# Peptides against a protein of PDB entry 4Z5W, part 6

Target 1, 305 residues: chain A of PDB entry 4Z5W
Amino acid sequence: IPDVFLELNKLWYFSAQSNLFNGEMPRSLSNSRSISLLSLRNNTLSGQIYLNCSAMTNLTSLDLASNSFSGSIPSNLPNCLRLKTINFAKIKFIAQIPESFKNFQSLTSLSFSNSSIQNISSALEILQHCQNLKTLVLTLNFQKEELPSVPSLQFKNLKVLIIASCQLRGTVPQWLSNSPSLQLLDLSWNQLSGTIPPWLGSLNSLFYLDLSNNTFIGEIPHSLTSLQSLVSKENAVEEPSPDFPFFKKKNTNAGGLQYNQPSSFPPMIDLSYNSLNGSIWPEFGDLRQLHVLNLKNNNLSGNIP

## One batch from the design tools (peptide; aimed at target 1 Y208)

Design b1_p9_4_s1 (made by RFdiffusion4, then SolubleMPNN; from b1_p9_4, 3 letters changed)
Fold by OpenDDE base, seed 4:
Structure b1_p9_4_s1 (fold): chain B 305 residues (1-305), chain A 9 residues (1-9)
Amino acid sequence: as target 1 above (305 residues)
Amino acid sequence: SLTELDLSK
């Protein structure tokens, strides 16, 4: 990428994703006063990620995902006072979330999917201070760590939480009960155990629940049959719109489906590939908005209602 | 599971 962004003093949107760009980010780009949206996703860019937040005063969205960047997570990003969306998926950091992210009040959407992030306890302890955080994607990190269940953790504005494919141990964390605006929860492909907690059914905005491929036991909580977002259409909660796509893995060898917004997800309960027992509640018939009910590969018995 | 996947280049 040429070092010409100083001349481009009106450039508001720079989208160069899915090309063959290599080398480092140009210094003029890292100092752009005009750029609001920057996407360099899916290139072969390298070097240290550095942004001059004192210069980049208009930066609102940053997508650097799927590049060959190295080194540390930029600890100065909280100084980018308008930066809302960050996609750092598939950047191999081998790092913890910087402590400075406690001050990241502009942050609304963050992805570190498959970024070799370590220490989920520290990550959640830091990120809970991001009062405007609505979307958090941490899939393919924290290998074999324990998902903290500390009740003091609080994500007040959390709407989308995706921590899939981490081999995480522990239980469904009680601190999620402090996130009443939660719309989408994916904790699939972990080693989570215990029972599915009844308080999940109190998350009135929850329309997408993936707890599949875990080690959950016991009955399906009857309270899941009363999920308000799946009973009625009336409460259209304002959706988080991160400037990065979500991908649903269909098969081990198949390309994922791309979803550009949470509304593109079908209303779903996926509890498949667990050790759940008991019956399918007839009251699942009350979930008139439910598109996908996946209960396969459990120990469920009785009649199908 | 939801993740971020690139298209192969």
Scores: peptide ipSAE 0.275, ipTM 0.840, DockQ to the pose 0.034
OpenDDE base, seeds 1, 2, 3, 5: peptide ipSAE 0.066, 0.050, 0.218, 0.223; ipTM 0.745, 0.736, 0.821, 0.827

Design b1_p9_4_s2 (made by RFdiffusion4, then SolubleMPNN; from b1_p9_4 with N3T S9K; failed a check: too like the target's own chain)
Amino acid sequence: SLTYLDLSK

Design b1_p9_4_s3 (made by RFdiffusion4, then SolubleMPNN; from b1_p9_4, 3 letters changed)
Fold by OpenDDE base, seed 3:
Structure b1_p9_4_s3 (fold): chain B 305 residues (1-305), chain A 9 residues (1-9)
Amino acid sequence: as target 1 above (305 residues)
Amino acid sequence: SLTVLDLSK
């Protein structure tokens, strides 16, 4: 990308996604005072990510996903006082989240999906200090780490948590009960064990639950039949979506479904590919808003209600 | 699994 952005003092939005741009991000762009929305997703940009946050006073959204950037996660990003949305998906950092992110009060939506992020304990301990964090995507990181269950962890405003395909060990963490606004939880494709905790049914805004492809045992907690968002329509809080799309990978041969908003996900409970036993509760019939109930490939018995 | 899979190749 040419270094010509110095004269573009009125540039509010720049989107150059899905091109063949290579080399480093232009310094004139990294110093833009006018830019609010920057998307360079799906290019071959390289080098260190550097943003002059003291100059970039209008920056609200940053999408650098699917590039060849290297080095550290830029620790100065919390100094971008208006920066709300960050998409760093598919950037191979091989790093931990910087401790400076504890000060990232403007942050509302963060994706590090498939970014070679390490140390999930440190990541969650840091990110819990982001008081405005609503969407957190950490899929395809933390390979074979343990999902921390530290009861002191608190994500009070969290609405979307996606930590799929990490081969994470541990249990469904009790600290998620401190997230009463949680709407979407995906912990699928891990090595999570134990029972599915009954307190999940107390998450009154939870309309999408994916615990599939784990090692969960025991019965399906009856409290899942009382998920208020799936009983009644009235609680669909339309909230500001992150500026980055979500993608659901179906089976290997089907193109990924793009979802522009968390609300575009069908209301779902997926507990498939576990070791759950007992009966299917007839009271799943009370979940009138549920579009998908997937219980396949478990040890369930009895009658289908 | 939900991923921010930029599949927009």
Scores: peptide ipSAE 0.030, ipTM 0.646, DockQ to the pose 0.036
OpenDDE base, seeds 1, 2, 4, 5: peptide ipSAE 0.025, 0.028, 0.030, 0.027; ipTM 0.657, 0.688, 0.727, 0.682

Design b1_p9_5 (made by RFdiffusion4)
Pose (drawn by RFdiffusion4):
Structure b1_p9_5 (pose): chain A 291 residues (1-233, 242-249, 256-305), chain P 9 residues (1-9)
Amino acid sequence: IPDVFLELNKLWYFSAQSNLFNGEMPRSLSNSRSISLLSLRNNTLSGQIYLNCSAMTNLTSLDLASNSFSGSIPSNLPNCLRLKTINFAKIKFIAQIPESFKNFQSLTSLSFSNSSIQNISSALEILQHCQNLKTLVLTLNFQKEELPSVPSLQFKNLKVLIIASCQLRGTVPQWLSNSPSLQLLDLSWNQLSGTIPPWLGSLNSLFYLDLSNNTFIGEIPHSLTSLQSLVSKPDFPFFKKGLQYNQPSSFPPMIDLSYNSLNGSIWPEFGDLRQLHVLNLKNNNLSGNIP
Amino acid sequence: SPSGYIYTD
């Protein structure tokens, strides 16, 4: 990509995604005062990601995903004070999230999906301090690590939480109850154990719950039949393993408890869930009748 | 077949 961005001082939107571009991002792009939306994803771009946050005061959305970049996660990123969305998926950082991210107060959306992020314990202790974080994708990282149960963790305004296919040991942590506005929860494809916490039924905005492909045991909590959003009635898309979904509400309401060791019966009170589109209880130890 | 999971590209 040419180094001409000093000359293009009115450019607020630049999208070069899904091309064959390689090499580093030109430094002038890293210094662009005017750039607001930048999407370079799905190229062969490489090198240490450099962004001058004193210079890029209009940067609001950054998508460098699916590229050949290496090095660390830039620690100066919280200083890009208008940056609201970062898609860093499929960049092989082989690194931890910098501590400075606890100061990233403009951030509302973050994806490190399949990016070789280590130490979920430190990553979550840091990111809980980003007060405006509404969506977080940590899928395909933290391989075989433990999902921290440390009770001090609070993600207050969190709407979407996705940490799948990480083979995570541990249980569904109670601190997730500190995210009362949670809409979409995906913990699927992990090694999670224990029972399914009844407090999940207390999440009034939750419409999508994917606990599939874990080692969960015990009963289906009765509170799931009283889930409020299941009983009664921005750009950074998601892919389901790939089928594209543009926003969290693009996902039909779902309960997927499949591929676990769950026992007991199916509660008749599930009939109360009139807004439920998908109920997947396959590959469990469930017994009794079908209500 | 196993159930799916959500990710980004």

Design b1_p9_5_s1 (made by RFdiffusion4, then SolubleMPNN; from b1_p9_5, 5 letters changed)
Fold by OpenDDE base, seed 5:
Structure b1_p9_5_s1 (fold): chain B 305 residues (1-305), chain A 9 residues (1-9)
Amino acid sequence: as target 1 above (305 residues)
Amino acid sequence: SPPGFLTTE
């Protein structure tokens, strides 16, 4: 990418995604005062990620996903006072979340999907201080770590939480009960154990639940038949979606089905590939908005209602 | 095969 962004003093949106750009991000781009939206996703850009936050005063969205960047996560990003959305998916950092992210008050949407992030306990302890955080994606990180179930963790404004395919140990974390606005939860492809907690059915905005491919035992909580978002067409307040798409992938190497917004997901309960027992509750029939009920590959018995 | 999981990549 040429170093000409000083001349482009009116450039508000720069998208150069899905090209063959290589080398480093130009210094003039890292100092752009005009750019609000920057997307360089799916290129071969390399080097250290550096942004001059004192210069980049209009930066609101940053997508650098699927590049060959190396080194540390930029600890100065919280100084970008208008920066709301960050997609750092598929950047091999081999790092922890910077402590400076405790001060990231502008942050609304963050993805580190498949970015070799380490220490989930530290990551969640840091990110809980982001008071405006609504979307958090941490898929394909933290391999074989334990998902912390510390009740003091608080994500009050969290709407989308995705921590899939981490081989995480532990249980469904109790601190999620402090997130009453949660709409989408994906904890699939882990080693989570214990029972599915009944308090999940109290998450009145939860329309998409994926707990598939874990080691859950016991009965399906009857409270899941009373998920209010799946009983009634509440107008999900179309809050601004993150500026990055989601993908449903079967593995790390497969192309995913693209979803541009969380609202584009079908209303779903996926509890498949566990060790759940007991019956299917007839009251699943009350979930009139449910599009997908996936209970396959469990130890369920009795009649299908 | 197990179902798919969500990513942003």
Scores: peptide ipSAE 0.669, ipTM 0.960, DockQ to the pose 0.857
OpenDDE base, seeds 1, 2, 3, 4: peptide ipSAE 0.668, 0.669, 0.663, 0.662; ipTM 0.961, 0.960, 0.961, 0.958

Design b1_p9_5_s2 (made by RFdiffusion4, then SolubleMPNN; from b1_p9_5, 4 letters changed)
Fold by OpenDDE base, seed 1:
Structure b1_p9_5_s2 (fold): chain B 305 residues (1-305), chain A 9 residues (1-9)
Amino acid sequence: as target 1 above (305 residues)
Amino acid sequence: SPPGFITTE
């Protein structure tokens, strides 16, 4: 990318996604006062990620996903006082979340999907201080770590939590009950064990639940038949979606189906590929907004209602 | 095969 952004003093949006750009991010771009939205996703950009937050005072959205950047996660990003959305998916950091992210009050949407992030306990302890955090994607990180169950963890404004395909151990964490506005939960493709907790059915805004491909045991909680968002059409407040797309992938190497917004996912309960027992509750018939009920490959018995 | 999972990549 040429180093010409000093002349572009009115440039508000720069999208150069899905090209073949290589080398480093231009220094004039890292110092742009005008840019609000920056997307360089799906290129071959390299070097250290550096942003001059004192210069980039209008930066609100940053998508650097699927690039060949190296080195550390930029610890100065919390100094970008208007930065709301960050997509760092598929950047091989091999790092922990910086402690400075405790101060990241502008942050609303964060993805580190497949970014070789380590220490999930430290990551969640840091990110709980981001009071405006609504979307958190941590898929394909923390390989074989334990999902912390520390009851003091609190994500008050969390709407979307995706921590899939991490081979995480542990149970469904009780601290998620402190996120009453949760709409989408994906904990699929882990090694999570124990029972599915009944308090999940108290998350009235939860329209998408994926617990598939884990080691859950016991009965399906009857409280899941009372998920209010699946019984009635709630007026979903049009909250601003993250500026980055989501992808439903069948495996780590396949292209995914693209979803531009979390609301584009069909209302779903997926409990498939576990060790659940007992019956299918007839009261799943009360979930009039449910599009997908997937209970396959369990130890369920009795009659199909 | 198990169902798919969500990413941003």
Scores: peptide ipSAE 0.692, ipTM 0.963, DockQ to the pose 0.857
OpenDDE base, seeds 2, 3, 4, 5: peptide ipSAE 0.688, 0.683, 0.684, 0.688; ipTM 0.963, 0.962, 0.961, 0.962

Design b1_p9_5_s3 (made by RFdiffusion4, then SolubleMPNN; from b1_p9_5, 4 letters changed)
Fold by OpenDDE base, seed 1:
Structure b1_p9_5_s3 (fold): chain B 305 residues (1-305), chain A 9 residues (1-9)
Amino acid sequence: as target 1 above (305 residues)
Amino acid sequence: SPPGYLTTE
């Protein structure tokens, strides 16, 4: 990318997504006062990520996903006082979340999907201080770590939590009950154990639940038949989506189904590929907004209602 | 095969 962004003093939106750009980000781009939205997703950009947050006073969205960047996660990003959305998916950091992210009050949406992030306990302890954080994606990180169950963790405004395919150990953490605005939960493709907790049915905004491909045991909690978002026709207010798409992938190398907004996900309960027992509750029939109920490959018995 | 998981990549 040429170093010409000093001349582009009115440039508000720069998207160079899905090109063949290589080398480093030009210094003029990292110092742009005009840019609000920057997407360089799916290129071959390299070097260390550096942004001059004191210059980039209009930066609101940053997508650098699927690039060959190296080095540390930029600890100065909280100084970008308008920065709301960050996609750092598929950047091999091999790092922990910076402690400076405790101060990241502008942050609303964060993805580190497949970014070699380490220490889930530290990551969640840091990110809980981001009071405006609504979307958190941590898929394909923290390999074989334990999902922290610390009840003091609080994500009060969290709406989308995705921590899939981490081989995480532990149980469904009770601290998620402190997220009453949670709409989407994906904890699939882990090694989570124990029972599915009944308090999940108290998350009245939860319309998408994926606990598939874990080691859950016991009965399906009857409280899941009373998920209010799946009973009532109240269209969950389409909240401002993160400026990055989601993909449902069967594996790391497969093309995924693209979803531009979390609201475009079909209302779903997926408990498949566990060791759940007991019956299918007839009261799943009360979930009039449910599009997908996936209970396959469990130890369920009795009648199909 | 198990269902797919969500990513942003």
Scores: peptide ipSAE 0.660, ipTM 0.960, DockQ to the pose 0.858
OpenDDE base, seeds 2, 3, 4, 5: peptide ipSAE 0.646, 0.655, 0.649, 0.652; ipTM 0.958, 0.960, 0.957, 0.958

Design b1_p9_5_s4 (made by RFdiffusion4, then SolubleMPNN; from b1_p9_5, 6 letters changed)
Fold by OpenDDE base, seed 3:
Structure b1_p9_5_s4 (fold): chain B 305 residues (1-305), chain A 9 residues (1-9)
Amino acid sequence: as target 1 above (305 residues)
Amino acid sequence: EPPGFLTTE
């Protein structure tokens, strides 16, 4: 990318995604005072990510996903006082979340999907201080770590939590009960064990639950038949989506189906590929907004209601 | 095959 952004003093939106751009980010771009939305997703950009947050006073959205950047996660990003959305998916950092992210009060949406992030305990302990954090995507990180169950963890404003395909150990953590605004939970493709906790049915905004491909045992909690967002239409809170798309992938090598907003996901309960037993509750028939109920590949018995 | 999972990539 040419170093011409000093002349582009009115540039508000720059999207150069899905090209063949190589080399480093231009220094004039990293110092742009005008830019609000920056997307360089799906290129071959390299070097260290550096943003001059004191210059980039209008920066609100940053998508650098699927590039060949190296080095550390930029610890100065919390100094970008208007920065709300960050997509760093598929950047191989091999790092922990910086301690400075405790101060990231502008942050609303963060993705590190497939970014070789380490230490999930430290990551969640840091990110719980981001009071405006609504969307957190940590898929394909933390390989074989334990999902922390520390009851003091609190994500009060969390709406979307995706921590899929990490081979995480442990149980569904009790601290998620402190997130009453949770709309979407994906913990699929882990090694989570124990029973599915009944308090999940108290998450009145939860319309998308994926616990598939884990090691859960016991009965399906009857409280899932009372998920209020799946009983009635009235609670579809259209909140501002992150400026980055989501993808439903069958594996790491396939192109995913793209979803531009969390509201574009079909209302779903997926408990498939576990070791759940007992009956299918007939009260699943009360979930009139449910589009997908996936219970396949379990140890369920009795009649199909 | 197990169902797919969500990413941003």
Scores: peptide ipSAE 0.668, ipTM 0.961, DockQ to the pose 0.841
OpenDDE base, seeds 1, 2, 4, 5: peptide ipSAE 0.667, 0.667, 0.662, 0.666; ipTM 0.961, 0.961, 0.959, 0.960

Design b1_p9_6 (made by RFdiffusion4)
Pose (drawn by RFdiffusion4):
Structure b1_p9_6 (pose): chain A 291 residues (1-233, 242-249, 256-305), chain P 9 residues (1-9)
Amino acid sequence: IPDVFLELNKLWYFSAQSNLFNGEMPRSLSNSRSISLLSLRNNTLSGQIYLNCSAMTNLTSLDLASNSFSGSIPSNLPNCLRLKTINFAKIKFIAQIPESFKNFQSLTSLSFSNSSIQNISSALEILQHCQNLKTLVLTLNFQKEELPSVPSLQFKNLKVLIIASCQLRGTVPQWLSNSPSLQLLDLSWNQLSGTIPPWLGSLNSLFYLDLSNNTFIGEIPHSLTSLQSLVSKPDFPFFKKGLQYNQPSSFPPMIDLSYNSLNGSIWPEFGDLRQLHVLNLKNNNLSGNIP
Amino acid sequence: FSSGYIYTD
């Protein structure tokens, strides 16, 4: 990508995604005062990611995903004070999230999916301090680590939480109850154990729950039949393992408890869930009748 | 229904 971005001082939108571009991002792009939306994803771009945050005061959305970059996660990123969305997926950082991210107050959406992020314990202790974070994707990282149960964790405005296919040990942590506005929760494809917490039924905005492919035991909590959003009625897309979904509401309401060790019966009160599109209880130890 | 997990590209 040519180094001509000092000359293009009115450029607020640049999208070069899904091409064959390689090499580093030109430094002038890293210094662009005018750039607001930048999408370079799905190229062969490489090197240490450098962004001058004193210079890029208009940067609001950054998508460098699926590229050949290496080095660390830039620690100066919280200083890009208009930056609201970062898609860093499929960049092999082999690194932890910098502590400075606790100061990233403009951040509303973050994806480190399949990016070789280590230490979910430190990563979550940091990111809980980003007060405006509404969506977080940590899928395919933290391999075989433990999902922290530390009760001090609070993600207050969190709407979407996805940490799948990390083979995480531990239970569904209770601190998730500190995210009362949670819409979409995906903990699937992990090693999670214990029982399914009844407090999940207390999440009034939750419409999508994927607990599939875990080691969960015990009963289906009765509170799931009283889930409010299941009973009654921005750009950074998601892929389901790939089928694209443009926003969280693009996912039809779902309960997927499949591929666990759950026991007991199916509650008749599930009939109260009139807005439920998908109910997947396959590959469990469930017994009794079908209501 | 087929189970799966959500990710980004």

Design b1_p9_6_s1 (made by RFdiffusion4, then SolubleMPNN; from b1_p9_6, 7 letters changed)
Fold by OpenDDE base, seed 1:
Formats: C-alpha cells, structure tokens, sequence
Structure b1_p9_6_s1 (fold): chain B 305 residues (1-305), chain A 9 residues (1-9)
C-alpha cells in the first residue's frame, strides 16, 4: 500500500479488503487523523501492527483480519479513545491479550478468531474490565486450556460470546449467568463436560445456543423450553452489529456461510454430538421462534414429541 | 461431527 495517506486528509473510510496487498502498513495510514473505518482484511500485509493512537483520533473500526502480521498485539490500542471494533482474526500472534486492554472502555466488539491467542484465564480476566464489550470472539485459540469457571468474572453487557473449536476443558462457566443480555453463545467444538446448567434458560435474550460437539452428560435442562426470546418475537432486539462479518464453518478449511449481523442467525438450539440422555421435552413446542433444534448424536430416549 | 462453529475469518 503506498504511503500517500498524508494527502488524504478527508479520508474517513478506507476499505481495501480481499486484495493482494503485501508489505507493511504505510506510516501515513498509521498516523491518519481522518480515518474512522479501516479495513485491510484478507490481504498479505506483514510486519508489526502499529497505530499512532494519538494521531488516529477518529479511528472507530479496525479490521486487519486474515493478514500475515507478526509480533505482539498492539498494547497501545486502548489509547485510541474512539476505537470500538477490532477484528484481528487469523493473525498469528502467539501471544496473550495485553494487560492494557483492562482500560479499553471504547471497545464494543473484539475478535481474535484463529489468532494463536494463549491463556484464556488471563484473557477473560482482562476483558471483563471492558464495560462496553458486547461481542467477543475467541474461536480457534487456547488449545487444550481449561475454560475458567471463576464466578467473579463479569461480562454484564456481553451479547455475543463465541469461544468455539478451542479444545477447551471444563464446564459451562457459572459467570455466564451474570450476562443477562447474552443473545448468542457458541461454545461448540470443545471438550466441555458436566451437565448443561439450568440457569442457561434464564438468559431471556438468548436466541442462539450452540453447545454442539462437546462431552456434556445428563438431561437437557427443562428451562431451555422457556427461553423467552424463542417463545415470543417481541424480545428480538435489533442490536448494533460489529463491523465484521461472521462465518458459520463446518471445519477450518471449508468456506463458511457468511452472516453480516448476529441478528441474521436463525434462532437455534444445537446440543448435537454430546452424551445427553433422557427425553426430548414436549415443551420445546412452546419455542415458536425456534428455527433449528439439533439434538442428533446424543443418548436421548423415549418418544419424539 | 457435522456440527458447525462460528468464526470471523
């Protein structure tokens, strides 16, 4: 990318996604006072990510996903006082989340999907301090770590939590009961065990639940038949989506179905590929807004209601 | 398994 952004003093939106750009991010871009939205997703950009947050006072959205950047996660990003959305998916950092992110009050949406992030305990301990954090995507990280169940963790404003395909051990964490605004939960493709906790049915905004491909045991909690967002349409809050798309993938190598907004996901309960037993509750019929109920590959018995 | 998972990539 040419170093011409000093002349572009009115440039508010720069999208150069899905090109063949290589080399480093130009210094004039890293110092742009005008840019609000920066998307360089799906290129071959390299070097260390550096942004001059003291200069980039208008920066609100940053998408650098699917690039060949190296080095550390930029610890100075919390100094970008208007920065709300960060997509760092598919950047091989091999790092922990910086401690400075405790101060990241502008942050609303964060993705590190497939970014070789380490130490989930530290990551969640840091990110709980981001009071405006609504969307958190940590898929394909933390290989074989334990999902912390520490009840002191608080994500009060969290709406979208995706921590899929991490081979995480542990149970469904009790601290999620402190997230009453949670709309989408994906913990699929882990090694999570124990029972599905009944308090999940108290998450009145939860319209998308994926616990598929884990090692859950016991019965399906009857409280899932009373998920208020799936009973009535009136609770479907149109919420501000992150500036980055989501992809529903069957594996890391397959093309995914693209969803531009979390609200575009069909209302779903996926408990497939577990070791759940007991019956299917007939009261799943009360979930009139439910589009997908996937219970396949369990130990369920009795009649299909 | 034939279940899906969500990413941003």
Amino acid sequence: as target 1 above (305 residues)
Amino acid sequence: PESFFLTTE
Scores: peptide ipSAE 0.648, ipTM 0.957, DockQ to the pose 0.688
OpenDDE base, seeds 2, 3, 4, 5: peptide ipSAE 0.637, 0.637, 0.635, 0.642; ipTM 0.956, 0.956, 0.954, 0.956

Design b1_p9_6_s2 (made by RFdiffusion4, then SolubleMPNN; from b1_p9_6, 5 letters changed)
Fold by OpenDDE base, seed 1:
Order: C-alpha cells, then sequence, then structure tokens
Structure b1_p9_6_s2 (fold): chain B 305 residues (1-305), chain A 9 residues (1-9)
C-alpha cells in the first residue's frame, strides 16, 4: 500500500479488503487523523501492527483480519478513544491479551478468532473491565485450556459470546448468568463437561445457543423450553452489529455461511454431539420463534413430541 | 461431527 494517506486528509472510510496487498501498513495510514473505518482484511500485509492513537482520533473500526502480521497485540489501542470494533481474526500473535485492554472503554466488539491467543483466564479477567463490550469472539484459541468458572467474572453488557473450537475443558461457567443481555452463545467444539445448567433458561434475550460437540451429560434443562426470546415475537432490537461478518464453519478449511449481523442467525438451540440423556421436552413446542432444534447424536430416549 | 462453529475469518 503506498504511503500517500497524508494527502488524503478527508478520507473517512478506507476498505481494501480481499486484495493482494503485501508489505507493511504505510506510516501515513497509521497516522491518519481523518480515517474512521479501516478495513484491510484478507490481504498479505506483514510486520507489526502499529497505530498512532494520538493521531488517529477518528478511528472507530479496525479490521486487519486474515493478514500476515507478526509480533505483539498493540498495547496502545485503548488510547484510540473512539475505537469500538476490532477484528484481529487469523493473525498469528502467539500472545496474551494486553493488560492495557482493562482500560478499553470504547471497545464494543472484539474478535481474535484463530489468532493464537493464549491464557483464557487472563483474557477474560482483562476483558471484563471493558464495560461497553457487547461482542466477544475468541474461537480457535486457548487450545486445551480450562474455561474459567470464577464467579467474580462479569460481562454485564455482553450480547454475543463465541468461544468455539478451543478444545476447552471445564463446565458452562456460572459467571455467564451475570450477562442478562446475552443473545448469542457459542461454546461448541470444546471438551466442556458436566450438565447444562438450568440458569441458561433465565437468559431472556438468548435466541442462539450452540453447545454442540462437547461432552455434556444429563438431561436437557427444562428451563430451555421457557427462553423468552424464543417464546415471544419480541423483535430482537436490531442492535448495532459489529463492523465484521460472522461465518458458520464446519471446519477451518470449509467455506462458511456468511452472516453480516448476529440478528441474521436463525433462532437456534444446538445441543448435538453430546452425551445428553432423558426425553425431549414437549414444551419445546412453546418456542414458537425457534427455527433450529438440533439434538442429534445424543443418548436421548422416549417419544419425539 | 457435522455441527458448525462461529468465526469472524
Amino acid sequence: as target 1 above (305 residues)
Amino acid sequence: PESGYLTTE
């Protein structure tokens, strides 16, 4: 990318995604005072990620996903006082979340999907301080770590939590009950065990639940038949979507179904590929807004209602 | 398994 952004002093939006750009980010871009949205996703950009947050006072959205960047996660990003959305998916950091992210009050949406992030305990302990954090995607990180169950963890404003395909051990963490605005939970493709907790049915905004491909045992909690968002036609308030798309993938190499907004996900309960037993509750029929109920490959018995 | 998971990549 040429170093010409000093001349582009009115440039508000720069999207150069899905090109063949290589080399480093130009210094003039990293110092742009005008840019609000920067997307360089799906290129071959390299070097360290550096942004001059003191200069980039208008930066609100940053998508650098699927690039060949190296080095540490930029610890100065919390100094970008208007920065709301960050997509750092598929950047091989091999790092922990910076401690400075405790101060990242502008942050609303964060993805580190497949970014070789380490230490889930530290990551969650840091990110719980981001009071405006609504979307958190940590898929394909923390390989074989334990999902923290520390009850003190608190994500009050969390709406979308995706921590899939991490081979995480542990149970469904009780601290998620402190996230009453949770709309989407994906903990699929882990090694999570124990029972599915009944308090999940108290998450009145939860319309998408994926616990598939884990080691859950016991019965399906009857409380899931009373998920208010799936009973009532209450229009899920079109919340400001993250400025990055989501993909539903069956594996890392498969083309995923693209979803531009979390609200575009079909209302779903996926408990497939577990060791759940007991019956299918007839009261799943009360979930009039439910589009997908996937209970396949369990130990369920009795009648299909 | 044929279940999918969500990513942003």
Scores: peptide ipSAE 0.658, ipTM 0.955, DockQ to the pose 0.702
OpenDDE base, seeds 2, 3, 4, 5: peptide ipSAE 0.624, 0.630, 0.623, 0.625; ipTM 0.950, 0.951, 0.946, 0.949

Design b1_p9_6_s3 (made by RFdiffusion4, then SolubleMPNN; from b1_p9_6, 4 letters changed)
Fold by OpenDDE base, seed 1:
Structure b1_p9_6_s3 (fold): chain B 305 residues (1-305), chain A 9 residues (1-9)
Amino acid sequence: as target 1 above (305 residues)
Amino acid sequence: FESGYLTTE
């Protein structure tokens, strides 16, 4: 990318995604006072990510996903006082979340999907301080770590939590009960065990639940038949989505179905590929907004209602 | 519908 952004003093939106750009991000771009949205996703950009937050006072959205950047996660990003959305998916950091992210009050949406992030305990401990954090995507990180169950963890404003395909051990963490606005939970493709907790049915905004491909045991909590968002349409809060798309992938090599907004996900309960037993509750029939109920590959018995 | 996980990539 040419170093010409000093001349572009009115440039508000720069999207150069899905090109063949290589080399480093130009210094004039990292010092742009005008840019609000920067997307360089799906290129071959390299070097260290550096943004001059003192200069980039208008930066609100940053998508650098699927590039060949190296080095540390930029610890100065919390100094970008208007920065709300960050997509750092598929950047191989091999790092922990910076401690400075405790101060990242502007942050609303963060993705580190497949970014070789380490130490989930530290990551969640840091990110719980981001009071405006609504979307957190940590898929394909923390390989074989334990999902922390520390009850003191609080994500009060969290709406979308995706920590899939991490081979995480542990149980469904009680601290998620402190997220009453949670709309989407994906903990699929882990090694999570224990029972599915009944308090999940108290998450009245939860319309998408994926616990598939884990080692859950016991019965399906009857409380899941009373998820209010799946009973009635009245609670479908159309909220501002992250500036980055989501993809539903069956494996790391398959093209995923693209979803531009979390609200575009079909209302779903996926508990497939577990060791759940007991019956399918007839009261799943009360979930009139449910599009997908996936209970396959369990130890369920009795009648199909 | 096959089981599959969500990503941003």
Scores: peptide ipSAE 0.640, ipTM 0.938, DockQ to the pose 0.890
OpenDDE base, seeds 2, 3, 4, 5: peptide ipSAE 0.610, 0.608, 0.619, 0.612; ipTM 0.939, 0.933, 0.937, 0.934

Design b1_p9_6_s4 (made by RFdiffusion4, then SolubleMPNN; from b1_p9_6, 5 letters changed; failed a check: a repeat of another design)
Amino acid sequence: YESGYLTTE

